# Ledger of designs, part 43: peptides against a protein of PDB entry 7AL2

Target 1, 85 residues: chain A of PDB entry 7AL2
Amino acid sequence: YEIMLIRPKTIDDINYVVDQVLEESNPVILDLSFLEKESPANFKLAGEKIKQMRSNYGAEALLLSRCNDKNLIIIAPKGVSLVRK

## One batch from the design tools (peptide; made by RFdiffusion4, then SolubleMPNN)

Design b2_p17_5_s4 (from b2_p17_5, 8 letters changed)
Fold by OpenDDE base, seed 2:
Structure b2_p17_5_s4 (fold): chain B 85 residues (1-85), chain A 17 residues (1-17)
Amino acid sequence: as target 1 above (85 residues)
Amino acid sequence: SALQKETDAYLDEVVNL
């Protein structure tokens, strides 16, 4: 698999993340800082999609870093385990 | 783990905004 990195800015970007995780089985590292600042509605939508992927498809999510410029979370599809050593 | 709990809390915060 490949690891995708994206800072979503639009609904299309959010849907791209969903497709990468569910259809392509690729982990995605998200920076949600743009949506948090520029689109509260799409920021909320992104969070909902992440929770849906966890609840309905067995995806895992881990917060990597949170600050003003970076809001990083990794989403892994079912079958890819996130492990901290 | 602590990291997973922090992640869960963050996601709950996001969807409750």
Scores: peptide ipSAE 0.673, ipTM 0.925, DockQ to the pose 0.898
Fold by OpenDDE base, seed 4:
Structure b2_p17_5_s4 (fold): chain B 85 residues (1-85), chain A 17 residues (1-17)
Amino acid sequence: as target 1 above (85 residues)
Amino acid sequence: SALQKETDAYLDEVVNL
């Protein structure tokens, strides 16, 4: 598999993340800082999609970093485990 | 774990906007 990195700016980008995780089975490192600043509605939507992937498809999510210019979370599809040692 | 709890809290914050 591939690990995708993206800073979503649009709904199309959010849907791209969902497609990568659920259809392509690729983990995604996602920076939500643009949406948080520019579109509260799409920021919320992104969060909802992450929760849906966790609840309905067995995806895992892990917050990597949070500051004013970076808001990083990794989403891994079912079958790719995230382990912190 | 603490990290997972932090992640859960963050996601709750995001969807509560």
Scores: peptide ipSAE 0.671, ipTM 0.924, DockQ to the pose 0.937
Fold by OpenDDE base, seed 3:
Parts: C-alpha cells; structure tokens; sequence
Structure b2_p17_5_s4 (fold): chain B 85 residues (1-85), chain A 17 residues (1-17)
C-alpha cells in the first residue's frame, strides 16, 4: 500500500480521501487546517466521513498534531494497524 | 488509550461545529 498525504481544500479532496481509504486501502495523513479556517461546513463533513469510515468499515484514526497551523490526523483502513510506542 | 480518547474528543468537536 501507499501512504497518502493531503491537505484537503474541497469536497473533491474529501471524497478522494474516502476513496483512498475504502477503495485503495491506503492510509491517509490529513491536514484539516485549511477546512477548519476556510469552510466550517466542509470541515464538519470531513469529520463525519472519518467517523463513518471508523464505524462502518473498521478504519482507525489517530490525531497526530493539533495547532493553529496544522491539524494532522491519520486514517488507516482495516488491516493496517496504528501503533504508538 | 489516552491518545485514542483525545482523537475521539477531537472528532466529536469537529462534527459538532
């Protein structure tokens, strides 16, 4: 698999993340800082999609960093385990 | 874990905006 890195700015970007996780089985590291600042609606949508992937498809998500400049979260498909040491 | 709980809290915050 590949690890995708993206700072989504549009709905197309959000859907791209969903496709990468569910269809391609690729983990995605997201920076949600743009959506948080520029589009509350799409920011909420991104959060809903992450929750849906966790609840319905066994995806895992972990917050990596939260600050004013970056909100980093990793979402991993079922079968890829996220482990912190 | 603590990190998972923090993640859950963050996601709850995001969807409640």
Amino acid sequence: as target 1 above (85 residues)
Amino acid sequence: SALQKETDAYLDEVVNL
Scores: peptide ipSAE 0.672, ipTM 0.925, DockQ to the pose 0.920
Fold by OpenDDE base, seed 5:
Structure b2_p17_5_s4 (fold): chain B 85 residues (1-85), chain A 17 residues (1-17)
Amino acid sequence: as target 1 above (85 residues)
Amino acid sequence: SALQKETDAYLDEVVNL
């Protein structure tokens, strides 16, 4: 698999993340900082999609970093385990 | 874990905006 990195700016980008996790089974490192600042509605939507993937498809999510310039969260499909050592 | 709890809290914050 591939690890995708994206800083989504549009709904299309959010849907791309969903497709990568659910259809391609690729982990995604996602920077939500743009949406948080520029589109509260799409920021909320992104959060909802992440929660839906966790609840309905067994995806895992871990917050990697949260600051003004980067809100990084990794989303892993069901077959990929996220391990911190 | 603490990290997972932090993640959950963050996601809850996001969807409650």
Scores: peptide ipSAE 0.672, ipTM 0.924, DockQ to the pose 0.928

Design b2_p17_6_s1 (from b2_p17_6, 5 letters changed)
Fold by OpenDDE base, seed 3:
Structure b2_p17_6_s1 (fold): chain B 85 residues (1-85), chain A 17 residues (1-17)
Amino acid sequence: as target 1 above (85 residues)
Amino acid sequence: KKEAVEGEIYIYSSFIE
């Protein structure tokens, strides 16, 4: 598989994340900082999509970094294990 | 690891930085 990196800015980007996780089974490292600051509505949408992927498809979401200009989360599809050593 | 809330997202957190 591939690991996708994206800082989504649009709904198309959010849908791209969903497609990568559910259809391609690729982990995605995503920075939500743009949506959080520029579009509360799309930030909420992204959150709902992530919750749906976790609840319905067995995806995992792990917070990697949170600061003033970063909101980094990795979303792993079912079958890819996120392990901290 | 620990559970955390980021916005409306409930996630597991393990800061790399």
Scores: peptide ipSAE 0.036, ipTM 0.628, DockQ to the pose 0.069
Fold by OpenDDE base, seed 1:
Structure b2_p17_6_s1 (fold): chain B 85 residues (1-85), chain A 17 residues (1-17)
Amino acid sequence: as target 1 above (85 residues)
Amino acid sequence: KKEAVEGEIYIYSSFIE
């Protein structure tokens, strides 16, 4: 698999994340800081999509870093285990 | 891991920086 990196800015970017996780089975490291600041609606949408992927498809979502500059999350498709050492 | 709330996103967290 490939690990995708993205800072989503649009709904298209959100859909891209979903497609990468569910269709391509690629983990995605995403920075939600842009959406959180610029589009509360799309930030909420991204959150709902992440919840759906977790609930319905066995994806995992792990918060990597949270600060004023970053909101970094990794979403792993089912079959890719996220392990904390 | 612990559950974290970021906006309306509920996720598991383990800070890696």
Scores: peptide ipSAE 0.035, ipTM 0.631, DockQ to the pose 0.069; fails the geometry check
Fold by OpenDDE base, seed 4:
Structure b2_p17_6_s1 (fold): chain B 85 residues (1-85), chain A 17 residues (1-17)
Amino acid sequence: as target 1 above (85 residues)
Amino acid sequence: KKEAVEGEIYIYSSFIE
């Protein structure tokens, strides 16, 4: 598989993340900082999509880093395990 | 792992910084 990296800015970008996780089975490293600052509505949408992937498709999500200018989350599809060593 | 709330997102966290 591939690991995708994206800082989404639009709904199309959010849907791209969903497609990568569910259709392509690729983990995605996601920076939500743009949406959090620029679009509360799309930030909420992204969160709901992540929750849906976790609840319905067995995806996992792990917060990698949170600071003033970044909000990094990895989303792994079912079958790719996220383990803290 | 620690459970964290980020916006309306409930996620697990283990900061890798």
Scores: peptide ipSAE 0.035, ipTM 0.628, DockQ to the pose 0.069
Fold by OpenDDE base, seed 5:
Structure b2_p17_6_s1 (fold): chain B 85 residues (1-85), chain A 17 residues (1-17)
Amino acid sequence: as target 1 above (85 residues)
Amino acid sequence: KKEAVEGEIYIYSSFIE
């Protein structure tokens, strides 16, 4: 698999994340800081889709880093284990 | 695993910085 990195800015970017996780089975590291600041609606949409992937498809979402200039989350498809040592 | 809220998103509370 590949690990995709993205800082979503548009709905197309959000749909890209969904496609990578569900169709390509690739983990995605995404920075939600742009959406959180610039588009409450699209930030909410991204959250809803992440919850949906977790609830319905066994995806796992883990916070990587939260600070003033980034909001990093990794979403792993079912079968990819996220391990902290 | 423990869930935490980040904005509108519920995620696992583990993180690496």
Scores: peptide ipSAE 0.035, ipTM 0.626, DockQ to the pose 0.070

Design b2_p17_6_s2 (from b2_p17_6, 6 letters changed)
Fold by OpenDDE base, seed 4:
Structure b2_p17_6_s2 (fold): chain B 85 residues (1-85), chain A 17 residues (1-17)
Amino acid sequence: as target 1 above (85 residues)
Amino acid sequence: KKAPVPGEIYIYDSFVE
C-alpha cells in the first residue's frame, strides 16, 4: 500500500481521504489545521467522516501531533495495524 | 472536554464545540 499525505482544504479533499482509506486501502496522514481554522462546518464534516470510517468500516485513527497550526492524524484502513509502542 | 493527546485514538468531539 501507499501512505498518502494531505492537508484538506475542501470537501473534495475530505472525500479524497475517504476514497483512499475505503477504496484504495491506503493509510492517510492528514493535517486538519486548515479546516479547523477556516471552516468549522467542514472541520466537523471531516470528523464525522473519520468517525464513520471507524464505526462502520473498521478503520483506526490516531492523533500524531497537535500544536499551533497543526492537527496531524493518521487514518488506517482495516487490515493495516496501528500499534502504540 | 478533554483534549486529545498524541498517540491516543482520535476523537473529533474533543476538537469541536
Scores: peptide ipSAE 0.356, ipTM 0.803, DockQ to the pose 0.043
Fold by OpenDDE base, seed 5:
Structure b2_p17_6_s2 (fold): chain B 85 residues (1-85), chain A 17 residues (1-17)
Amino acid sequence: as target 1 above (85 residues)
Amino acid sequence: KKAPVPGEIYIYDSFVE
């Protein structure tokens, strides 16, 4: 698999994340800070998509970092294990 | 709302207003 990195800015970007996780089975490290600051509606949409992937498709989502400039989350598809050491 | 903690499971409801 590949690990995708993205800071979504548009709905297309959000759908790209969904496609990578569900169709390509690639983990995605995404920074939601842009959406959180600039588009409350799309930020909510992104969160809903993540929730759906977790609830319905066995994806796992972990918070990596949260600060003024970052809201980093990793989403792993079912079959890719996220392990904390 | 509970504050998110790095390394823990991301919960959508913790980030919404």
Scores: peptide ipSAE 0.348, ipTM 0.801, DockQ to the pose 0.043; fails the geometry check
Fold by OpenDDE base, seed 3:
Structure b2_p17_6_s2 (fold): chain B 85 residues (1-85), chain A 17 residues (1-17)
Amino acid sequence: as target 1 above (85 residues)
Amino acid sequence: KKAPVPGEIYIYDSFVE
């Protein structure tokens, strides 16, 4: 598999993340900081999509970093486990 | 540890220092 990195800015970007996780089975490292600052509606949508992937498809979501300019989350499909040592 | 994430996302692990 591949690990995708993206800072979503549009709905198309959000849908790209969903496709990568569910259709391609690729982990995605997301920076949600742009949406959080610029589009509350799309930020909420992104969160809902992540919740749906977790609830319905067994995806995992892990917070990597949170600061004033970052909101980094990795989303892993069911076939890829995230392990903290 | 499990914690809420902005946008009503919940995480089960966190690597935030």
Scores: peptide ipSAE 0.269, ipTM 0.783, DockQ to the pose 0.061
Fold by OpenDDE base, seed 2:
Structure b2_p17_6_s2 (fold): chain B 85 residues (1-85), chain A 17 residues (1-17)
Amino acid sequence: as target 1 above (85 residues)
Amino acid sequence: KKAPVPGEIYIYDSFVE
């Protein structure tokens, strides 16, 4: 698999993340800082999509870093294990 | 709301109302 990196700015970008996780089975490292600052509605939508992928498709989501200008999350599809040491 | 912690499961409602 490939690991995708994206800082989504639009709904199309959000749907791209969903497609990568569910259809391509690729983990995604996601920076939500743009949406959080510029579009509360799309930020909420992104969160809902992540929740749906976790609840309905067995994806895992882990916070990597949170600061003023960064909100990094890794989303792994079912079958790709996230291991913390 | 509980603040998200790096290395733990991401819960989106920690950021939204």
Scores: peptide ipSAE 0.361, ipTM 0.805, DockQ to the pose 0.043

Design b2_p17_6_s3 (from b2_p17_6, 5 letters changed)
Fold by OpenDDE base, seed 5:
Structure b2_p17_6_s3 (fold): chain B 85 residues (1-85), chain A 17 residues (1-17)
Amino acid sequence: as target 1 above (85 residues)
Amino acid sequence: KKEAVPGEIYIYSSEVE
């Protein structure tokens, strides 16, 4: 599989993330900082999509980094294990 | 809301923020 990296800015970007996780079975490292700052509605949407992927498809989402300019998360599809050592 | 910590499960909310 591939690991995709994206900082979503639009709904299309959010849907791209969903497609990568659910259809392509690729983990995605995404930075939600743009949406968090610029679009509360789309930030909420992104969160709902992540919730749906976890609840309905067994995806997992972990926080990688949180600071002033980053909200970095990895979403892994079912079957890809995220391990902290 | 719970504070998010690196390496832990990402916490999301369906509520308006």
Scores: peptide ipSAE 0.261, ipTM 0.725, DockQ to the pose 0.041
Fold by OpenDDE base, seed 2:
Structure b2_p17_6_s3 (fold): chain B 85 residues (1-85), chain A 17 residues (1-17)
Amino acid sequence: as target 1 above (85 residues)
Amino acid sequence: KKEAVPGEIYIYSSEVE
């Protein structure tokens, strides 16, 4: 599989993340900082999509880093195990 | 608000936030 990296700015970007996780079975490392600052509505939508992928499809979402201008998250599809050493 | 910690399960909203 491939690991995708993206800083979503639009709804299309959010849907791209969903497609990568659910259809392509690729983990995605994403930075939600743009949406968090520029579009509260789309930030909420992104969160809802992540929640849906976790609850309905067995995806896993872990926080990688959080600061003033970064909100880095990894989302892994069900078949990819995230292991913390 | 609850402080985010790397390595924990990501949640975008919490009632304890």
Scores: peptide ipSAE 0.256, ipTM 0.715, DockQ to the pose 0.041
Fold by OpenDDE base, seed 4:
Structure b2_p17_6_s3 (fold): chain B 85 residues (1-85), chain A 17 residues (1-17)
Amino acid sequence: as target 1 above (85 residues)
Amino acid sequence: KKEAVPGEIYIYSSEVE
C-alpha cells in the first residue's frame, strides 16, 4: 500500500480521503488546519466522515500533532495496525 | 472539552458542533 499525504481544502479533497481509505486501502496522513480555519462546515464534515469510517469500516484515526498551525491526523484502513509504544 | 493528545484517538468535536 501507499501512504497518502493531503491538506484538504474542498469537499472533493475530503471525498478523496474517503476513497483512499475505503477503496484503495491506503493510510492517509491529513492536515485539517485549512478546513478548521477557512470552512467550519467542511471541517465538521471531515470529522463526520472520519467517524463514519471508524464506526462502519473499522478504520482507525489517531492524532499526530496539534498546534496553532497544524491538525495532523493519520487514518488507517482496517488491517493496517497503528501501535503506540 | 477534552484536550487533544497526540497518539490517541482523534476526537471530532469542534466549536461549530
Scores: peptide ipSAE 0.266, ipTM 0.724, DockQ to the pose 0.041
Fold by OpenDDE base, seed 3:
Structure b2_p17_6_s3 (fold): chain B 85 residues (1-85), chain A 17 residues (1-17)
Amino acid sequence: as target 1 above (85 residues)
Amino acid sequence: KKEAVPGEIYIYSSEVE
Protein backbone atom coordinates (compact mmCIF):
# COMPACT_ATOMS: atom_id res chain seq x y z
CA TYR B 1 0.00 0.00 0.00
CA GLU B 2 0.87 3.69 -0.20
CA ILE B 3 0.61 6.43 2.41
CA MET B 4 -1.12 9.50 1.02
CA LEU B 5 -0.48 13.02 2.32
CA ILE B 6 -2.99 15.82 1.79
CA ARG B 7 -4.16 19.13 3.22
CA PRO B 8 -7.74 19.12 1.96
CA LYS B 9 -9.20 22.38 0.71
CA THR B 10 -12.31 21.26 -1.20
CA ILE B 11 -15.06 18.67 -1.12
CA ASP B 12 -13.22 16.85 -3.89
CA ASP B 13 -10.23 16.55 -1.58
CA ILE B 14 -12.42 15.11 1.17
CA ASN B 15 -13.88 12.57 -1.22
CA TYR B 16 -10.36 11.73 -2.35
CA VAL B 17 -9.49 10.83 1.25
CA VAL B 18 -12.54 8.58 1.50
CA ASP B 19 -11.66 6.87 -1.76
CA GLN B 20 -8.07 6.29 -0.70
CA VAL B 21 -9.07 4.71 2.61
CA LEU B 22 -12.08 2.65 1.54
CA GLU B 23 -11.39 1.77 -2.09
CA GLU B 24 -7.60 1.80 -2.31
CA SER B 25 -6.93 0.66 1.27
CA ASN B 26 -4.26 3.34 1.67
CA PRO B 27 -3.58 5.20 4.91
CA VAL B 28 -3.95 8.96 4.64
CA ILE B 29 -2.15 11.63 6.64
CA LEU B 30 -4.27 14.75 6.38
CA ASP B 31 -4.04 18.28 7.75
CA LEU B 32 -7.50 19.67 8.49
CA SER B 33 -6.24 23.15 9.39
CA PHE B 34 -7.31 24.74 6.11
CA LEU B 35 -10.89 23.52 6.36
CA GLU B 36 -11.04 24.39 10.04
CA LYS B 37 -10.19 28.02 9.30
CA GLU B 38 -11.75 28.54 5.89
CA SER B 39 -14.87 26.35 5.75
CA PRO B 40 -16.69 25.28 8.91
CA ALA B 41 -19.18 23.35 6.79
CA ASN B 42 -16.52 21.31 5.01
CA PHE B 43 -14.64 20.87 8.26
CA LYS B 44 -17.76 19.30 9.74
CA LEU B 45 -18.22 17.20 6.61
CA ALA B 46 -14.68 15.86 6.90
CA GLY B 47 -15.39 14.88 10.49
CA GLU B 48 -18.59 13.12 9.51
CA LYS B 49 -16.75 11.17 6.82
CA ILE B 50 -14.10 10.08 9.31
CA LYS B 51 -16.82 8.98 11.73
CA GLN B 52 -18.52 6.98 9.00
CA MET B 53 -15.29 5.27 8.03
CA ARG B 54 -14.61 4.36 11.64
CA SER B 55 -18.14 3.24 12.46
CA ASN B 56 -19.00 1.36 9.28
CA TYR B 57 -15.70 0.16 7.86
CA GLY B 58 -13.37 -0.33 10.80
CA ALA B 59 -11.03 2.51 9.89
CA GLU B 60 -8.83 3.95 12.62
CA ALA B 61 -7.97 7.61 13.17
CA LEU B 62 -5.09 9.00 15.22
CA LEU B 63 -4.27 12.61 16.04
CA LEU B 64 -0.64 13.33 15.20
CA SER B 65 -0.35 17.04 15.99
CA ARG B 66 -2.67 19.87 17.00
CA CYS B 67 -1.80 23.56 17.17
CA ASN B 68 -2.95 26.89 15.76
CA ASP B 69 -1.59 26.17 12.30
CA LYS B 70 -2.16 22.44 11.90
CA ASN B 71 -4.59 19.67 12.68
CA LEU B 72 -2.73 16.57 11.60
CA ILE B 73 -4.50 13.20 11.58
CA ILE B 74 -3.74 9.78 10.15
CA ILE B 75 -6.60 7.63 8.91
CA ALA B 76 -5.84 3.95 8.40
CA PRO B 77 -8.07 1.39 6.71
CA LYS B 78 -9.00 -1.84 8.40
CA GLY B 79 -6.04 -4.18 8.19
CA VAL B 80 -3.43 -1.47 8.73
CA SER B 81 -2.98 -1.03 12.45
CA LEU B 82 -1.67 2.13 14.06
CA VAL B 83 0.68 1.39 16.95
CA ARG B 84 2.04 3.84 19.49
CA LYS B 85 5.14 2.78 21.41
CA LYS A 1 -5.72 8.96 24.87
CA LYS A 2 -8.83 9.79 22.86
CA GLU A 3 -9.44 13.29 21.54
CA ALA A 4 -12.51 14.85 19.95
CA VAL A 5 -12.59 15.76 16.27
CA PRO A 6 -15.26 17.45 14.14
CA GLY A 7 -18.64 15.75 14.14
CA GLU A 8 -18.29 14.35 17.64
CA ILE A 9 -15.63 11.86 16.60
CA TYR A 10 -12.99 10.59 18.98
CA ILE A 11 -9.49 9.76 17.78
CA TYR A 12 -6.43 8.44 19.51
CA SER A 13 -3.91 11.06 20.54
CA SER A 14 -0.28 10.84 19.47
CA GLU A 15 2.81 12.39 21.02
CA VAL A 16 4.47 12.79 17.64
CA GLU A 17 5.01 16.40 16.58
Scores: peptide ipSAE 0.179, ipTM 0.696, DockQ to the pose 0.071; fails the geometry check

Design b2_p17_6_s4 (from b2_p17_6, 6 letters changed)
Fold by OpenDDE base, seed 1:
Structure b2_p17_6_s4 (fold): chain B 85 residues (1-85), chain A 17 residues (1-17)
Amino acid sequence: as target 1 above (85 residues)
Amino acid sequence: KKEAVPGEIEITDFFVE
């Protein structure tokens, strides 16, 4: 698999994340800071999509880093385990 | 669980705890 890195800015980007996780089985490291600041609606949408992937498809979603200008999250598809060392 | 966002908007936490 590949690990995709993205700072989503649009709904298309959000759907790209969903496609990568569910269809391609690729983990995605994403920075939600743009959506969080520029589009609360799309930020919420992204969150809802992540919750759906967790609830319905066994994805994991973990916070990697959160600060003033960064909101890094990893979403792993079912079959890719996230392990804290 | 609620997660605060810029502008004091709260959304449901979607992180795995």
Scores: peptide ipSAE 0.089, ipTM 0.651, DockQ to the pose 0.030; fails the geometry check
Fold by OpenDDE base, seed 2:
Structure b2_p17_6_s4 (fold): chain B 85 residues (1-85), chain A 17 residues (1-17)
Amino acid sequence: as target 1 above (85 residues)
Amino acid sequence: KKEAVPGEIEITDFFVE
């Protein structure tokens, strides 16, 4: 598989993340800081999509970094385990 | 706000059900 990296800015970007996780079975490292600052509505939508992927499709989510400039999360599809050494 | 998940992996509270 591939690991995709994205800083979503639009609804299309959010849907791209969903497609990568559910259809392509690729983990995605995403920075939600743009949406959090510029579009509270789309930030909420992104959160809802992530919750749905976790609840309905067995995806895992892990916080990588949270600060003023970044909100980095990895989303892994079912079957790709996130392991902490 | 952060919350630990199984295996001591953290997630933002916003994404926790």
Scores: peptide ipSAE 0.097, ipTM 0.627, DockQ to the pose 0.052; fails the geometry check
Fold by OpenDDE base, seed 4:
Structure b2_p17_6_s4 (fold): chain B 85 residues (1-85), chain A 17 residues (1-17)
Amino acid sequence: as target 1 above (85 residues)
Amino acid sequence: KKEAVPGEIEITDFFVE
């Protein structure tokens, strides 16, 4: 598989993340800081889609970094294990 | 708020509800 990196700015970008995780089975490292600052509505939408992927498709999510200008999360499809050492 | 996920991985929920 491939690991995709993206800082979503639009709804199309959010849907791209969903497609990568659910259809391509690729993990995605995404920075939600743009949406958080520029579009609270799309930020909420992104969060809801992440929750849906976890609840309905067995995806896992992990916070990688949170600071003033970053909100980094990895979303892994069911077949990819995230393990804390 | 914090939420536990499978594998004892924790994620902080920053999303607007």
Scores: peptide ipSAE 0.081, ipTM 0.620, DockQ to the pose 0.057
Fold by OpenDDE base, seed 5:
Structure b2_p17_6_s4 (fold): chain B 85 residues (1-85), chain A 17 residues (1-17)
Amino acid sequence: as target 1 above (85 residues)
Amino acid sequence: KKEAVPGEIEITDFFVE
């Protein structure tokens, strides 16, 4: 698999994340800081999509970094193990 | 630690800064 990196700005970007996780089975490192600051509606949408992937498809989401300018989350498809050394 | 994300999602805090 591949690990995708994206800082989504649009609905198209959000749907890209969904496609990568569910269709391609690729983990995605996602920075939600843009949406959080610039689009409450799309920020909420992104959250709903993540919930759906977790609830319905066995994806998991882990916080990587949270600070002033970053909201980094990794979304892993079912079967991908995230290991902390 | 769990952290809130969009849509009231709680995720595991994988890395603590």
Scores: peptide ipSAE 0.041, ipTM 0.639, DockQ to the pose 0.060

Design b2_p17_7_s1 (from b2_p17_7, 9 letters changed)
Fold by OpenDDE base, seed 1:
Structure b2_p17_7_s1 (fold): chain B 85 residues (1-85), chain A 17 residues (1-17)
Amino acid sequence: as target 1 above (85 residues)
Amino acid sequence: SEEFRKELEEFGVFVPE
């Protein structure tokens, strides 16, 4: 599989993430800092999509890092295990 | 922040301590 890296800025970007996780079975490393700052509505939408992917398709989501200009989250499709050592 | 943690938890994002 491929690991996708994206800092979504639009709804289309959010839907791209969904497609990568569910259709392509690719993990996605997200930086949600843009949406968090510029569009609370789309930030919430992204979160709702993450919840749906988790609850309905067995995806997992993990916060990697949070700072002033980054909100890094990895979304892993079912079958890709996230392990913290 | 706690608010941020709670929001991510609503999304189903695991937030390590």
Scores: peptide ipSAE 0.645, ipTM 0.920, DockQ to the pose 0.950
Fold by OpenDDE base, seed 5:
Structure b2_p17_7_s1 (fold): chain B 85 residues (1-85), chain A 17 residues (1-17)
Amino acid sequence: as target 1 above (85 residues)
Amino acid sequence: SEEFRKELEEFGVFVPE
């Protein structure tokens, strides 16, 4: 599989993330910092999509880093385990 | 922040402490 990296700015970008996780079974490293600062509505939408992927499709999501410039979350499709040691 | 953690957890994102 491939690991996708994206800092979404639009709804199209959010839908791209969903497609990568659910259709392509690719993990996504997602930087939500743009949406968090620039679009509360789309930030919430992204969060709702993550929740749905977790609740309905067995995806996992883990915060990797939070700072002024980044809000990094890895989203793993079912079958790709996230392990913190 | 605590608010940030709770918000992400509502999205189903695990936030390590």
Scores: peptide ipSAE 0.645, ipTM 0.920, DockQ to the pose 0.945
Fold by OpenDDE base, seed 3:
Structure b2_p17_7_s1 (fold): chain B 85 residues (1-85), chain A 17 residues (1-17)
Amino acid sequence: as target 1 above (85 residues)
Amino acid sequence: SEEFRKELEEFGVFVPE
């Protein structure tokens, strides 16, 4: 599989993430900092999509780091294990 | 913040301690 990196700015970007995780079975490293700052509504939407992927499809999500200019989250499709040592 | 952590956890994002 491939690991996708994206900093979503639009709803199309959010839907791209969903497609990568659920249809392509690719992990995605997300930077949600743009949406968090520029569109609280789309930030909420992104969060709802993550919730749905986790609850309905067995995806897993983990916060990698958060600072002033980054909000990094990895989303793994079912079958790809996220392990913290 | 703890508020941010709780929001992410509501979305199903694991937030390490």
Scores: peptide ipSAE 0.647, ipTM 0.920, DockQ to the pose 0.956
Fold by OpenDDE base, seed 4:
Structure b2_p17_7_s1 (fold): chain B 85 residues (1-85), chain A 17 residues (1-17)
Amino acid sequence: as target 1 above (85 residues)
Amino acid sequence: SEEFRKELEEFGVFVPE
């Protein structure tokens, strides 16, 4: 598989993330900092999509880093386990 | 912040301590 990196800015970008995780079975490292600052509604939408992928398809999501200009989260499809050591 | 943590957890994102 491939690991995708994206900083979504639009609903199309959010749907791209969903497609990568569910259809392509690719983990995605996404930076939600743009949506967090510029679109509270789309930030919430992205969160709802993450919840749906987790609840309905067994995806996992983990916060990698939170700072002033980054909100990095990895989303892994069911076949890829996220482990902290 | 605690609010940020709770929001992400509601999305199903694990937030490490």
Scores: peptide ipSAE 0.647, ipTM 0.920, DockQ to the pose 0.954

Design b2_p17_7_s2 (from b2_p17_7, 8 letters changed)
Fold by OpenDDE base, seed 2:
Structure b2_p17_7_s2 (fold): chain B 85 residues (1-85), chain A 17 residues (1-17)
Amino acid sequence: as target 1 above (85 residues)
Amino acid sequence: SEEFRKLLEEFGVEVPK
């Protein structure tokens, strides 16, 4: 698999994330800082998609870091385990 | 913020300890 990195700015970007996780089975490292600041509606939409991927497809989501200009979350498909040491 | 934390919880995003 590949690990995708993206800072979504549009609904198309959000749907790209969904496609990578569910269709390509690739983990995605998200920076949601743009949506959080510029589009509360799309930020919530991204969150709803994360919830759906987790609830319906067994994906996992983990907060990596939150600072002034970054909001980093990793989403892993069911077959990829996230492990913290 | 608490609002952010609650949103993460709602979305099912795990917050590490």
Scores: peptide ipSAE 0.609, ipTM 0.911, DockQ to the pose 0.903
Fold by OpenDDE base, seed 4:
Structure b2_p17_7_s2 (fold): chain B 85 residues (1-85), chain A 17 residues (1-17)
Amino acid sequence: as target 1 above (85 residues)
Amino acid sequence: SEEFRKLLEEFGVEVPK
């Protein structure tokens, strides 16, 4: 598989993330800092998609880092285990 | 922030210790 990196700015970007996780089975490192700052509605939409992927498809989501200019979350599809040492 | 933490909980995003 491939690890995708994206900082979504639009709904199309959010749907791209969903496709990568569910259809391509690729983990995604997601930077939500743009949506958090510029679109609370789309930020919440992204969160809803994360919830759906976890609840319905067995995906995992883990906060990697949050600072002033980044909000990094990794989303792993079912079958890719996130291991923390 | 409290709001961000609550959103992460709602979305099911794990926060490492």
Scores: peptide ipSAE 0.608, ipTM 0.911, DockQ to the pose 0.882
Fold by OpenDDE base, seed 5:
Structure b2_p17_7_s2 (fold): chain B 85 residues (1-85), chain A 17 residues (1-17)
Amino acid sequence: as target 1 above (85 residues)
Amino acid sequence: SEEFRKLLEEFGVEVPK
């Protein structure tokens, strides 16, 4: 599999994330900092998509880092384990 | 922030300890 990196700015980007996780079974490292600052509506939409992927498809979502210019979350499809050491 | 934490919880995003 591939690990996708994206800082979504549009709804199309959000849908791309969903496609990567659910259809391609690729983990996505998601930087939500743009949406958080520029579009509260799309930020919440992205969050709803994360919730749906987790609740309905067994995806995992884990906060990697939050600072002033980054809001990094990894979304792993079912079958890809996130392990902390 | 508390708001951010609550949003993560709402989205189902785990926050590592």
Scores: peptide ipSAE 0.607, ipTM 0.911, DockQ to the pose 0.896
Fold by OpenDDE base, seed 3:
Structure b2_p17_7_s2 (fold): chain B 85 residues (1-85), chain A 17 residues (1-17)
Amino acid sequence: as target 1 above (85 residues)
Amino acid sequence: SEEFRKLLEEFGVEVPK
């Protein structure tokens, strides 16, 4: 599989993340800092998609880092486990 | 912020200790 890196700015970007996780079975490291600052509505939409992927498809989501200009989350599809030491 | 933390919890995003 591939690990996708993306900083979503549009709804199309959000849907791309969903497609990568559910259809391509690729983990995605996404930076939600743009949506958080520029579009609270789309930020919440992204979160709802994460919830759906987790609840309905067994995806896993983990916060990697958050600071003033970064909001990094990894979304792993079912079958790819996230393990921290 | 606490609001952000609550949103992450709602969305099912784990926050490492």
Scores: peptide ipSAE 0.608, ipTM 0.911, DockQ to the pose 0.907

